# Peptides against a protein of PDB entry 6B4J, part 22

Target 1, 315 residues: chain A of PDB entry 6B4J
Amino acid sequence: DITMQWYQQLQDASMQCVLTFEGLTNSKDSQAKKIKMDLQKAATIPVSQISTIAGSKLKEIFDKIHSLLSGKPVQSGGRSVSVTLNPQGLDFVQYKLAEKFVKQGEEEVASHHEAAFPIAVVASGIWELHPRVGDLILAHLHKKCPYSVPFYPTFKEGMALEDYQRMLGYQVKDSKVEQQDNFLKRMSGMIRLYAAIIQLRWPYGNRQEIHPHGLNHGWRWLAQILNMEPLSDVTATLLFDFLEVCGNALMKQYQVQFWKMLILIKEDYFPRIEAITSSGQMGSFIRLKQFLEKCLQHKDIPVPKGFLTSSFWRS

## One batch from the design tools (peptide; aimed at target 1 I2 W219)

Design b1_p14_6_s3 (made by RFdiffusion4, then SolubleMPNN; from b1_p14_6, 5 letters changed)
Fold by OpenDDE base, seed 5:
Structure b1_p14_6_s3 (fold): chain B 315 residues (1-315), chain A 14 residues (1-14)
Amino acid sequence: as target 1 above (315 residues)
Amino acid sequence: SFLEEELKKALEEL
């Protein structure tokens, strides 16, 4: 399976990255520990500062991240920080930065759907300039949300239940599995972030270049989901999240082919979702149904709430 | 199927 090979390649690359900077992460030297902490803060704090407030602030954040990845010194926590302070500094920063972007999908976007767009446009712009960060974003995303690949992890003989739950993307703490609503909320946030990344370009970059992970990957994701058996509650939830965020962009890009896909969802895939939907899960199903019916009736998909406008970039 | 063909095309662009 080509999709699973791609998944595994990204996971292997991510693992090799971790091994590469183990010297920095495991060092007992006081200076190395200080450098590690400074680099970690420099990589993650700017991402946490991303907001919907002003385009000018977003540009400052982008420039700071790009400068750090380019080996330039940046100010962080009142100190000058550079990836050149340690031979493993760049690998470590790329990994932690990618991890933080996915974490913002998992936490911030999960709670505030509109936050997907400013985070995604920075991530897309950084990915364009630093492809390795993009690969690591995918690796982190796929590990936390296998539905972003997409694939459904299977229980294997001899596997512990907790390990299977973790493979499915659930958090398990103190032998307690995460509640389904919290799980779906986190998965939704990550899918929404992904759906935003694949359609957004940093407006101050080279627009002549092809998007490093563009709408064609969104089309692939959608096609793969529709070729899989639906999973109870999960498929209806994430399909809605995906289409709400990037459906308008897919419509504009693929036009007639997109509408054919949407009709196939309504006519062929909906009955399959319905067949596995319990009475307690009808909310997700109904939400998807209403969305699709409205879009088909109006022959339009609305621009998602929180989409960045020209006025945002002038602020 | 239509979906399989579209998946193939999308994967070839990777």
Scores: peptide ipSAE 0.025, ipTM 0.698, DockQ to the pose 0.834
OpenDDE base, seeds 1, 2, 3, 4: peptide ipSAE 0.023, 0.022, 0.023, 0.021; ipTM 0.666, 0.641, 0.645, 0.632

Design b1_p14_6_s4 (made by RFdiffusion4, then SolubleMPNN; from b1_p14_6, 7 letters changed)
Fold by OpenDDE base, seed 1:
Structure b1_p14_6_s4 (fold): chain B 315 residues (1-315), chain A 14 residues (1-14)
Amino acid sequence: as target 1 above (315 residues)
Amino acid sequence: SFLQEQLQKALQQL
């Protein structure tokens, strides 16, 4: 399977990155520990500052992240911080930055869906300039949310149940698996972030270049989902999340082909979702149903709430 | 759910 090979390559690259900066992470030296913490803060704090408030502030955050990745000194925690402070500093920062973007999907976007757009546009813009960060974003995203690939992790002989639960994307703490609602909420946030990334371009970049991971990946994702057996609650939830965030962009890009796909979803795939939906999962199912019916009836998919307008960039 | 079913299948394989 080409998709699984690609997924494995991303995971291998991510693992290799971790090994590359192991000297920095495992150092007992006090200076190295300080550098590590400074670099970690410099990489992650700007991402946490991303908001829907002002385009000017978003540009400042972008410029700071880009400067850090470019080997320039940046101010963080009242100190000048640079990836040049350690030979493994760049790899570490790229990894931690990518991890933080995905974490914002998992946490911030999960709770505030509109946050997907400002986070995604920064992530997309950074990815354009720093491809390795993009690969690491995908590695983190796909590991935490295999449904973003998509694939369904399989249980292997000799695997611990908790490890399998983690492979499925569940958090397991103190031998307790995460509740299904919290799991779906986190998965939703990550899917929404992904759906935003694939459609957004940083407005101050070289827009003449091809998007490093554009809407063609969204089209592929939909096609792959439709070729998979639906999962109870998961498929209805994530398909809705994906279409709500990037359905308008896909409609604009793929036109008639998009509508054919949407009809296929409604007429062929949706009954398969219904067949596996329990009474307790009817909420996600009904939400998807209503969305599909509304879109087909109106022959339009609305621009998602929180989509960044020209007025945002002038603020 | 499929996830629950897969979990149950996994448990049965243990």
Scores: peptide ipSAE 0.028, ipTM 0.609, DockQ to the pose 0.026
OpenDDE base, seeds 2, 3, 4, 5: peptide ipSAE 0.019, 0.019, 0.019, 0.021; ipTM 0.626, 0.608, 0.610, 0.619

Design b1_p14_7 (made by RFdiffusion4)
Pose (drawn by RFdiffusion4):
Structure b1_p14_7 (pose): chain A 315 residues (1-315), chain P 14 residues (1-14)
Amino acid sequence: as target 1 above (315 residues)
Amino acid sequence: SEEFEEFVKNIQVD
């Protein structure tokens, strides 16, 4: 409940932001749409540019967003634009910027697991300079993936199925329901991004402040889900690609206590899945063992493939 | 929020 109460605090806090700019979106004038068009454009593209080439150019995207959020003018396609045009624009850009980070994790990181880090460092950096943006990221991240909270949505009695599948985060339309394969990845990429944000810190600017969403939330995540019964395919999958990304940082921080948590899922939580999962979905549960059978005996959890090296920063 | 942060630091696997 401590979590579910905190879960609601962010959600209804985001709905307050959905209404603070109410009128900027619900506007049909020509100029009214031009403004709504140029802001969302110059605020959600720099996030899409976040690449793995070098941290050198990764700073441009960070500065371009810091200037845009802090109110300074920003060069966009054609003429320069700024938030000072409209008082509602700031509380609007922070909304759209937050959704983009989770959305970049939704599409890109789900397919390309390594791009989770170059995106997370910009987000873990912007979260410091502007905390308001972070709560909005925790807002969208949580609804689109309630498994990141982590809380498994229970079945409310007397309700149709298509109503329930939407609560699980499946993308559904009038008649189309998102397949399970093209769904499981959308969740992987989201928590792989989440597992990266909590362990990375923006290097530049020389800040003595602390990580806004510390690695502590990584421990509670593993603990909060390992104390409850696992879902068949979702848990064994998400439990793996979270440890592959953040298992190295947690091993260093919580040295022995983290190892105890691992030799638990090896002999106490693995059986909790072998029966729950049918023979047609053991694919996830198998990768989870192949991951631990090594890590437990190697006494090491490999650094995530795609970690930003020193070469990436200087270069 | 403060109670949540304390909970995050104190939680364990049973």

Design b1_p14_7_s1 (made by RFdiffusion4, then SolubleMPNN; from b1_p14_7, 9 letters changed)
Fold by OpenDDE base, seed 3:
Structure b1_p14_7_s1 (fold): chain B 315 residues (1-315), chain A 14 residues (1-14)
Amino acid sequence: as target 1 above (315 residues)
Amino acid sequence: REEYEQYLLTIEVK
């Protein structure tokens, strides 16, 4: 399966990256530890500062991240920090940066859906300039949210239940599995972030270039989802999340083809979702239903709330 | 990756 091969390649690359900077992360040397912490902060703090407040601030954050990845010194925590401080610094920063973007999907976007767009546009812009960061974003995303691939991890003989639950994306602490609502909330955040990334371009970059991971991957994702058996609650939730965020963009890009797919979802796939939806899970199902019906009725998918406008960039 | 990109273009719904 080519999708699984792609998934595995990204995971392997991510693992190799970790091995590459293992010397930095496992060092007991005081100076190395300091460098590690400084680099980690330099990589992650700017991402955490991304907000929906002002485009000018977003540009500053982008420039700082790009500068760091370019080997230039940046100010972090009152100190000058550079990836050149350690031979493994760049790999480490790329990995941690990518990880942080996904974490923002998992946490910030999960709790505040509108946050997807400013985070995504920065991620997209950085990805354009630093492809390795993009690959690592995918690797982190796929690992935390296999549904972003999408695929459904399978239980293998001899596997511990907890390990299987983790493979599915659940957090397991002290032999307690994460509640379904929290799980779906996190998955939603990551899917929404992904859906935003694939449609957004950094406005100050060379937009003549092809998006490094554009809407064609959105089409692929939808196609793959539709070719899979639905999962209880998961499919309805994430399909809604995805379409709410990037449905408008997909509509504009694929036009008639997109509408055919939307009709297919409503007419053919929805009954399959319904068949596996319990009374307690009807909320996600109803939400998706209402969304699809509204879109089909109006022959339009609304621009998602939080979508970045020209006014945002002028602020 | 090129093979994967080509695969993406061939994906049909159902």
Scores: peptide ipSAE 0.028, ipTM 0.692, DockQ to the pose 0.821
OpenDDE base, seeds 1, 2, 4, 5: peptide ipSAE 0.026, 0.029, 0.027, 0.025; ipTM 0.664, 0.701, 0.676, 0.674; seed 2 fails the geometry check

Design b1_p14_7_s2 (made by RFdiffusion4, then SolubleMPNN; from b1_p14_7, 8 letters changed)
Fold by OpenDDE base, seed 1:
Structure b1_p14_7_s2 (fold): chain B 315 residues (1-315), chain A 14 residues (1-14)
Amino acid sequence: as target 1 above (315 residues)
Amino acid sequence: REEYEQYVLSIEVK
């Protein structure tokens, strides 16, 4: 399975990255601990500052992240911080930065769907300049949301139920599994972020270059989903999230082919979703239904709310 | 179902 091979390769790369900076993370030396903390803050705080307010601020954040990844000193917490402060600093920062982007998906985007776009455009731009960060973004995303691959983790012999639940993307704390609504909310945020990343390009980069992880991956994702049995509540929720965010972009890119895909979803796949949908899960089902019907009726998919316009970049 | 799966698999990723 090519998809599972790709998944495993990314996970292996992520694990190797962690091993690479273990010296920094496990150090008992006070200086090393300080460096670690400074680097972690320098990597994550700019991402948390991303907002829909002004394009100029977004550019400043991007430039700061890029500078840090380029080995230049940046100001963080009132101190000059550089990845050169430790031999493992760059690997650590790349990992933590990628992790933070995904966390913004599961937290900020989950609560504010429009936040997907400014976060995604920065992530895409950084990915273009720093491919390793992009791979680590995927690794973190895939680990937290296997549905972004997509695949459904299977229960293996001898596996603890809690471990299986975690593999499915649930948070388990004190032997209590996360509520389904909270789970779906987090998964939705991550899928929406992913859907935004694959369609957005940083406007101040070399636009002639191919997107490092573009809309072709969106097409792949849809094709893979359609080749899988639907999962109760999850498939209807995430399929809607994905199409709402990147459906317009896919429509523009693939045109007639996209409409064929959408018809296939409505006519062939949607009944399979319906067959596994319980009365308590009708919300996500109805939402997807209405979206598909509206799009097919109007022969259009609306631009998603929060999509960055030219006016945003002039602010 | 098999025809459906074959159709989906035939969709080219461009």
Scores: peptide ipSAE 0.062, ipTM 0.736, DockQ to the pose 0.115
OpenDDE base, seeds 2, 3, 4, 5: peptide ipSAE 0.047, 0.031, 0.030, 0.034; ipTM 0.744, 0.707, 0.689, 0.737

Design b1_p14_7_s3 (made by RFdiffusion4, then SolubleMPNN; from b1_p14_7, 9 letters changed)
Fold by OpenDDE base, seed 5:
Structure b1_p14_7_s3 (fold): chain B 315 residues (1-315), chain A 14 residues (1-14)
Amino acid sequence: as target 1 above (315 residues)
Amino acid sequence: REEYEQYILSIEVK
């Protein structure tokens, strides 16, 4: 399966990256530890500072991240930090940066859906300039949310239940599995972030080039989902999340073809979701139903709340 | 990458 091959290639690349900077991460030397911590902070703090407040602030954050990845010194924690401080510094920073973007999906976006857009536009812009960061974003995303690929991990003979739960994206701590509602919130956040990334371009970059991971991947994702058996509660939740965030963009891009897909979802796939939906899971199902019905009735998918406008970039 | 892009474009919903 080509999709699974792609998944595995990204995971292999991510693992290879970790091995590359293992010397930095495992060093007991005081200087190496200091460098590691400084680089980690320099990579992650700017991402955590991303907000919906002002476009000018977002540009500053972007420039700082780009400078760091370009080997330039940046100020972090009152100190000058550069990836050149260690031969493994660049690989480490790229990995930690990508990881942090995905973490913002599962944490910040999960709690505040509108946060998807400013995070995504920075991620997209960095991806355009630093393709390896983009690959690592996908690797982290796919590992935490296999539904973003999409695929459903299978239980194999001899596998521990906890390992299977982790493969499905659940957090397991002290032999306690994460609650379903928290799990779905995190998955929703990551899917929403992904849906935002594939449609957004950094406005100060070279927009004449093709998006490094654009809306064609949105079409792919939908097609793959529709060709899979629905999963209880998960499919209805994530399909809604995806369509709410990037449905408008897909509509504009694919026009009649997208509407045909939406009709197929409503008429063919939706009954399959209904068939596996229990009475306790009707909330996600009803939400998806109402969304589809409204979109089909109005012949329009609304621009998602939080979408960045020209006024945002002038602030 | 090119092979994967071609694959994406070939995906149809059945």
Scores: peptide ipSAE 0.045, ipTM 0.739, DockQ to the pose 0.763
OpenDDE base, seeds 1, 2, 3, 4: peptide ipSAE 0.029, 0.035, 0.039, 0.034; ipTM 0.688, 0.726, 0.718, 0.723

Design b1_p14_7_s4 (made by RFdiffusion4, then SolubleMPNN; from b1_p14_7, 10 letters changed)
Fold by OpenDDE base, seed 2:
Structure b1_p14_7_s4 (fold): chain B 315 residues (1-315), chain A 14 residues (1-14)
Amino acid sequence: as target 1 above (315 residues)
Amino acid sequence: REAYEQYLLSIEVK
């Protein structure tokens, strides 16, 4: 399966990256430890500062991240920090930066859906300039949210239940599995972030290059989902999340083809979702139903709440 | 990479 091969290649690349900078992470040298911490902060703090407040602030954050990845010194925690401080510094920063973007999907976007757009536009812009960061974003995303690939991990003989639960994306702490609502909330955040990334371009890029991971991947994702048997609660939730965030963009890009897909979802796939939906899961089901019906009735998908406008970039 | 892009383009909704 080509999709699974792609998944595995990204995971292998991510694993290889970790091995590459293990010298930095495992060093007992005090100076190396200091450098590691400084680099980690320099990579992650700017991402945490991303907000919906002003485009100018977002540009500053972008420039800082780009400068760091370009080998230029940046100010972090009152110190001058550069990836050149250690031969493994760049690999480490790229990995941690990518991890942080996904974490913001998992945490910030999960709690505040509108946060997806400013985070995504920065991630997209950085990805355009630093493809390795993009690959690592996908690797982290796919590992935490296999539904973003999409695939459903299977239980293998001899596998511990906890390991299987983790493969499904659940957090397991002290032999207690995460509650379903919290799990879905985190998955939703990551899917929404992904849906935003594939449609957004950094507006200050001079490159007339094609989006490094654009809407064609959104089309692929939908097609793959429709070819899979729905999962209880998960499919209805994430399909809604995805369509709410990037449905408008997909509609504009694919026009009649997209509407055919939407009709297929409503008429063919939706009944399959219904068949596996329990009474306690009706919320996600109803939400998806109402969304599909409204979109088909109006022949329009609304621009998602929080979408960045020209006025945002002038602020 | 090229093979994967071709695969993406081949995905059609019937």
Scores: peptide ipSAE 0.030, ipTM 0.693, DockQ to the pose 0.621
OpenDDE base, seeds 1, 3, 4, 5: peptide ipSAE 0.028, 0.029, 0.029, 0.029; ipTM 0.674, 0.687, 0.690, 0.701

Design b1_p14_8 (made by RFdiffusion4)
Pose (drawn by RFdiffusion4):
Structure b1_p14_8 (pose): chain A 315 residues (1-315), chain P 14 residues (1-14)
Amino acid sequence: as target 1 above (315 residues)
Amino acid sequence: ILEEIEELAEELEE
């Protein structure tokens, strides 16, 4: 409940932001759409540019967003644009910027697991400078993936199925329901991004402040799920690609206490899945063991493939 | 082990 109450605080806090700019979106004038068009454009593209080439150019995207959010003018396609054009623009750009980070984790990181880090450091950095944006990221990240909270949505009695599948985060239309394969990845990329944000810190600017969403939330995530019965395919999958990404940082921080948590899922939580999962979906549960059988005996959890090296920063 | 994990998780909630 402490979590579910905190879960609601962010959600209805985001709905307050959906209404604070109410009128900027619900506007049909010509100029009214041009403004709504140029802001969302110059605020959600720099996030899409976030690449793995170098941290040298990764700073440009960070500065371009800091200037845009802090009110300064920003060079866009054609003429320069700024938030000072409209008082509602700031509380609007922060909304669309937040969704893009999770969206970049939704599509890109789900397919390319290594791009989770170059995106997370910009987000973990912008979260420091502007805490308001972070709560909005925790807002969108939580609804699109309630498994990141983590809370498994229970079945409310007397309701149709298509109503329930939407609560689980499946993308559904009038007649189309998102397959399970093309769904499981959209959740993996989301928590792989979440597992990266909590362990990374923006290096530049020399800040003595603390990480806004500390690695502590990584411990409670593993603990909060491992105390409840696992879902068949969702848990064994998400439980793996979270440890592969943040298992190295947790091993260093909570040295022995983290290992105790691992020798628990090895002999107490693995059986909790072997019966729950049918023979047609053991694929996830198998990767989870192949991951631990090594890590437990190697006394090490490999650093996540795609970690930003020193060469990436200087270069 | 379960109790130690739950205790640490509660400490971190504070």

Design b1_p14_8_s1 (made by RFdiffusion4, then SolubleMPNN; from b1_p14_8, 9 letters changed)
Fold by OpenDDE base, seed 3:
Structure b1_p14_8_s1 (fold): chain B 315 residues (1-315), chain A 14 residues (1-14)
Amino acid sequence: as target 1 above (315 residues)
Amino acid sequence: MMEELRKAYEELLK
């Protein structure tokens, strides 16, 4: 299976990255611990500061992250921090940065959907300049949200139920599995972030270059989802999230082919979703249905709320 | 690998 091979390759690369900086993370030396914490803060705090307020602030954040990844010193917590402080510093920062981007999808975007766009445009821009960060973003995303691949993890003989639940993307704490609503909320945030990343380019970069992980991957994702059996509540939720965020961009890119896909969803895939949708899950199904019906009726996919405009970049 | 996969799936949607 090509999809699973790709998934495993990214996970292996991520695991190898962790092993590479294990010396830094496992060090008991006080100075090494300090460096680790400083690097971690330098990698993650700028991402947490991303907001929808002003383009100028977003540029400052981008420049700071890029500077850090480029081996330049940056100010963090009142201290000068550089990846050169430790031989494993760059690998560590790349990993933590990628992790934080996905975490923002999981938390910030989950709660505030509009936050997807400023986070995504920074992630896309950084990915363009630092491909390894992009691969690590995918690795983190795939691990937390297998539906972003997409694939459905299977229960293996001898596997603990909790481990299987975690593979499905659920959080399990103290032998209690996460509530379905919270699970879907987190998955939605990550899918929305991904959908934003694949369509956005950093406006101050070399836009003549091909997007490192562009809309063609979004098209692949849709195709793969449609070729899979729907999962109760999950498929309807995430398909809506994806289309609401990047449907307009896909429409512009694929035109007639995109509309054929929407018709296919409405006519062929919806009945399959409906067949597995319980009365308590009708909300997500209805939301998707209404969205698609509206789009087909108007022959237009609206620009998503929160999409970055020219006025944003002038602020 | 990814490009091949993408093309294969796109063909299904034509």
Scores: peptide ipSAE 0.025, ipTM 0.654, DockQ to the pose 0.115
OpenDDE base, seeds 1, 2, 4, 5: peptide ipSAE 0.020, 0.020, 0.024, 0.024; ipTM 0.534, 0.609, 0.670, 0.574; seed 2 fails the geometry check

Design b1_p14_8_s2 (made by RFdiffusion4, then SolubleMPNN; from b1_p14_8, 9 letters changed)
Fold by OpenDDE base, seed 4:
Structure b1_p14_8_s2 (fold): chain B 315 residues (1-315), chain A 14 residues (1-14)
Amino acid sequence: as target 1 above (315 residues)
Amino acid sequence: MMEELKESYEKLLQ
C-alpha cells in the first residue's frame, strides 16, 4: 500500500536521524552535554514563544529558527549557540524542532485551537526553507497521530495491549491508558495543526514556489478518510476538526469538487458514522452534522477563528 | 510517490 510505504519511509528517516546524532545524545563528555542542552533549548524555546499577539514577534521567532538551522549563531539562554558546535548538531536541532512543533499541536493547540495558525505558518515557512524539518514533522505527527496519515493501526497476534494502545496514539504510563477525552483532545490538536500547515504560506518567503505540503494533501487526507471505515468517536471528531480549520481553504481551492465531497460525506458517510456512534458519543457526531448542514445550507464554510489576517502581519 | 497518492485519492472524490 502506497500510504503505508510513505508512512514507513518517514518513520525510517526519523529513526535514521536519531541514529545519526546518537553520538551527541549519548556522550558522557561534559562539553558535549552542555552543547546538547544548549541546542535543545535553542531549537524548542522559540517555538514555545509563538503567540497570536503580533506578526512582528512571529517574524522574529521565525528568523531566529531559520538562523539556527542555517548554521548561524543565535542567542539562547544568554549564550551564543550554533549547530556548528557539534557535527551532529544540525540533525539534532532539526529533529528536536520538528518534535516541538508537533508537541505544540498536541498540547497548545489542543487547549487553544486558535494557536494552530501562528504555529502552522512558522512551521510551513521553515518547511519551505528546510525540507528535512518538514519530513520530520510528518514523521513525529504520524507516529503520535496515525489518523493524520490516515490509517488505523491493527492489533497483531502476540502484541501486548499496551503496545497496541500506544500505536493507536494513546499515552500509557504506569500501565494506565489515558482517558478517551484527553486522547481525543490531543489528536484534535495535532489534526488542527496539520490542517493549518497545509493551507498557510509564510508571507515573507518566495510565494512563487509550490507549497511543500499544500492543500492537495488535505484533499488526499479527506479522500482516504472517506474510503476507510469510521472509528467510533474518532472519525467524527477529527473530520470536524479538519474541516473547521481548512474547509474554507479547500472550498476556495476545489470549488465544485469540494461541495461534491461535502454532499458525499452527508449522504453516504454520515450514516456509517452514525451506525457506530453510541449514545455517549453523540456529541462529536452532532457537532459534525450541524457543521456540515450549516455549510451546505449557506453554501459557505466560515474562515476559522484565529485565522491570520493582514492586520496581524502589520502589527 | 506523493503525486501518485494524490492522483489516486483525488479520483476517489470525483
Scores: peptide ipSAE 0.021, ipTM 0.582, DockQ to the pose 0.148
OpenDDE base, seeds 1, 2, 3, 5: peptide ipSAE 0.018, 0.019, 0.021, 0.021; ipTM 0.579, 0.585, 0.552, 0.552; seed 5 fails the geometry check

Design b1_p14_8_s3 (made by RFdiffusion4, then SolubleMPNN; from b1_p14_8, 8 letters changed)
Fold by OpenDDE base, seed 3:
Structure b1_p14_8_s3 (fold): chain B 315 residues (1-315), chain A 14 residues (1-14)
Amino acid sequence: as target 1 above (315 residues)
Amino acid sequence: IMEELKKAQEELLK
């Protein structure tokens, strides 16, 4: 399976990255621990500061992240921090930065859908300049949300139930599995972030270059989803999230082919979703239904709420 | 259409 091979390659690369900086992370030396913490803060705090408030602030955050990844010193927590402070510093920062972007998907975007766009445009711009960060974003995303690949993890003989639940993307704490609503909320945030990344380009970069992970991957994702059996509640939720965020961009890019796909979703795939939808899951189902019907009726997909406008970049 | 989408998916992953 080519999709599973791609998934595994990214996971292997991520694991190799962790092994590369294990000396930094496992060090008991006080100075090494200090460096680790400083690097971790320098990598993650700027991402947490991303907001929908002003384009100028977003540019400052981008420049700070890029400077850090470029080996330049940056100010963090009142201290000068550089990846050159440790031979494994760059690998560690790239990994933690990528992890933080995905975490903002599962936390910030999950709670505030509009936050997807400013986070995504920074992530896309950084990915363009630092491809390894992009691969690590995918690796983290795929691990936390296998539906972003997409694939459905399978239970293997001898596997603990909790481990299987974690593979499916559930959080399990103290032998208690996460509630379905919280699970779907986190998955939604990550899918929305992904859908935003694949369509956005950093406006101050070289936009003549091909997007490192562009809308063609959105088309691939949809194609793969449609070739899979729907999952109860999950498919309806995430398909809506994806189309709400990047449907307008896909429509503009693929035009007639996009509408053919949307018709296929409504006529062939949607009944399959309905067949597996329980009465308690009607919310996500109805939301997808209404979205599809509205889009087909108007022959338009609206620009998503929170989409970055020219006025945002002038602020 | 489904077959076309499947083919497109396969090509994008090459």
Scores: peptide ipSAE 0.027, ipTM 0.668, DockQ to the pose 0.742
OpenDDE base, seeds 1, 2, 4, 5: peptide ipSAE 0.020, 0.026, 0.024, 0.023; ipTM 0.555, 0.661, 0.672, 0.648

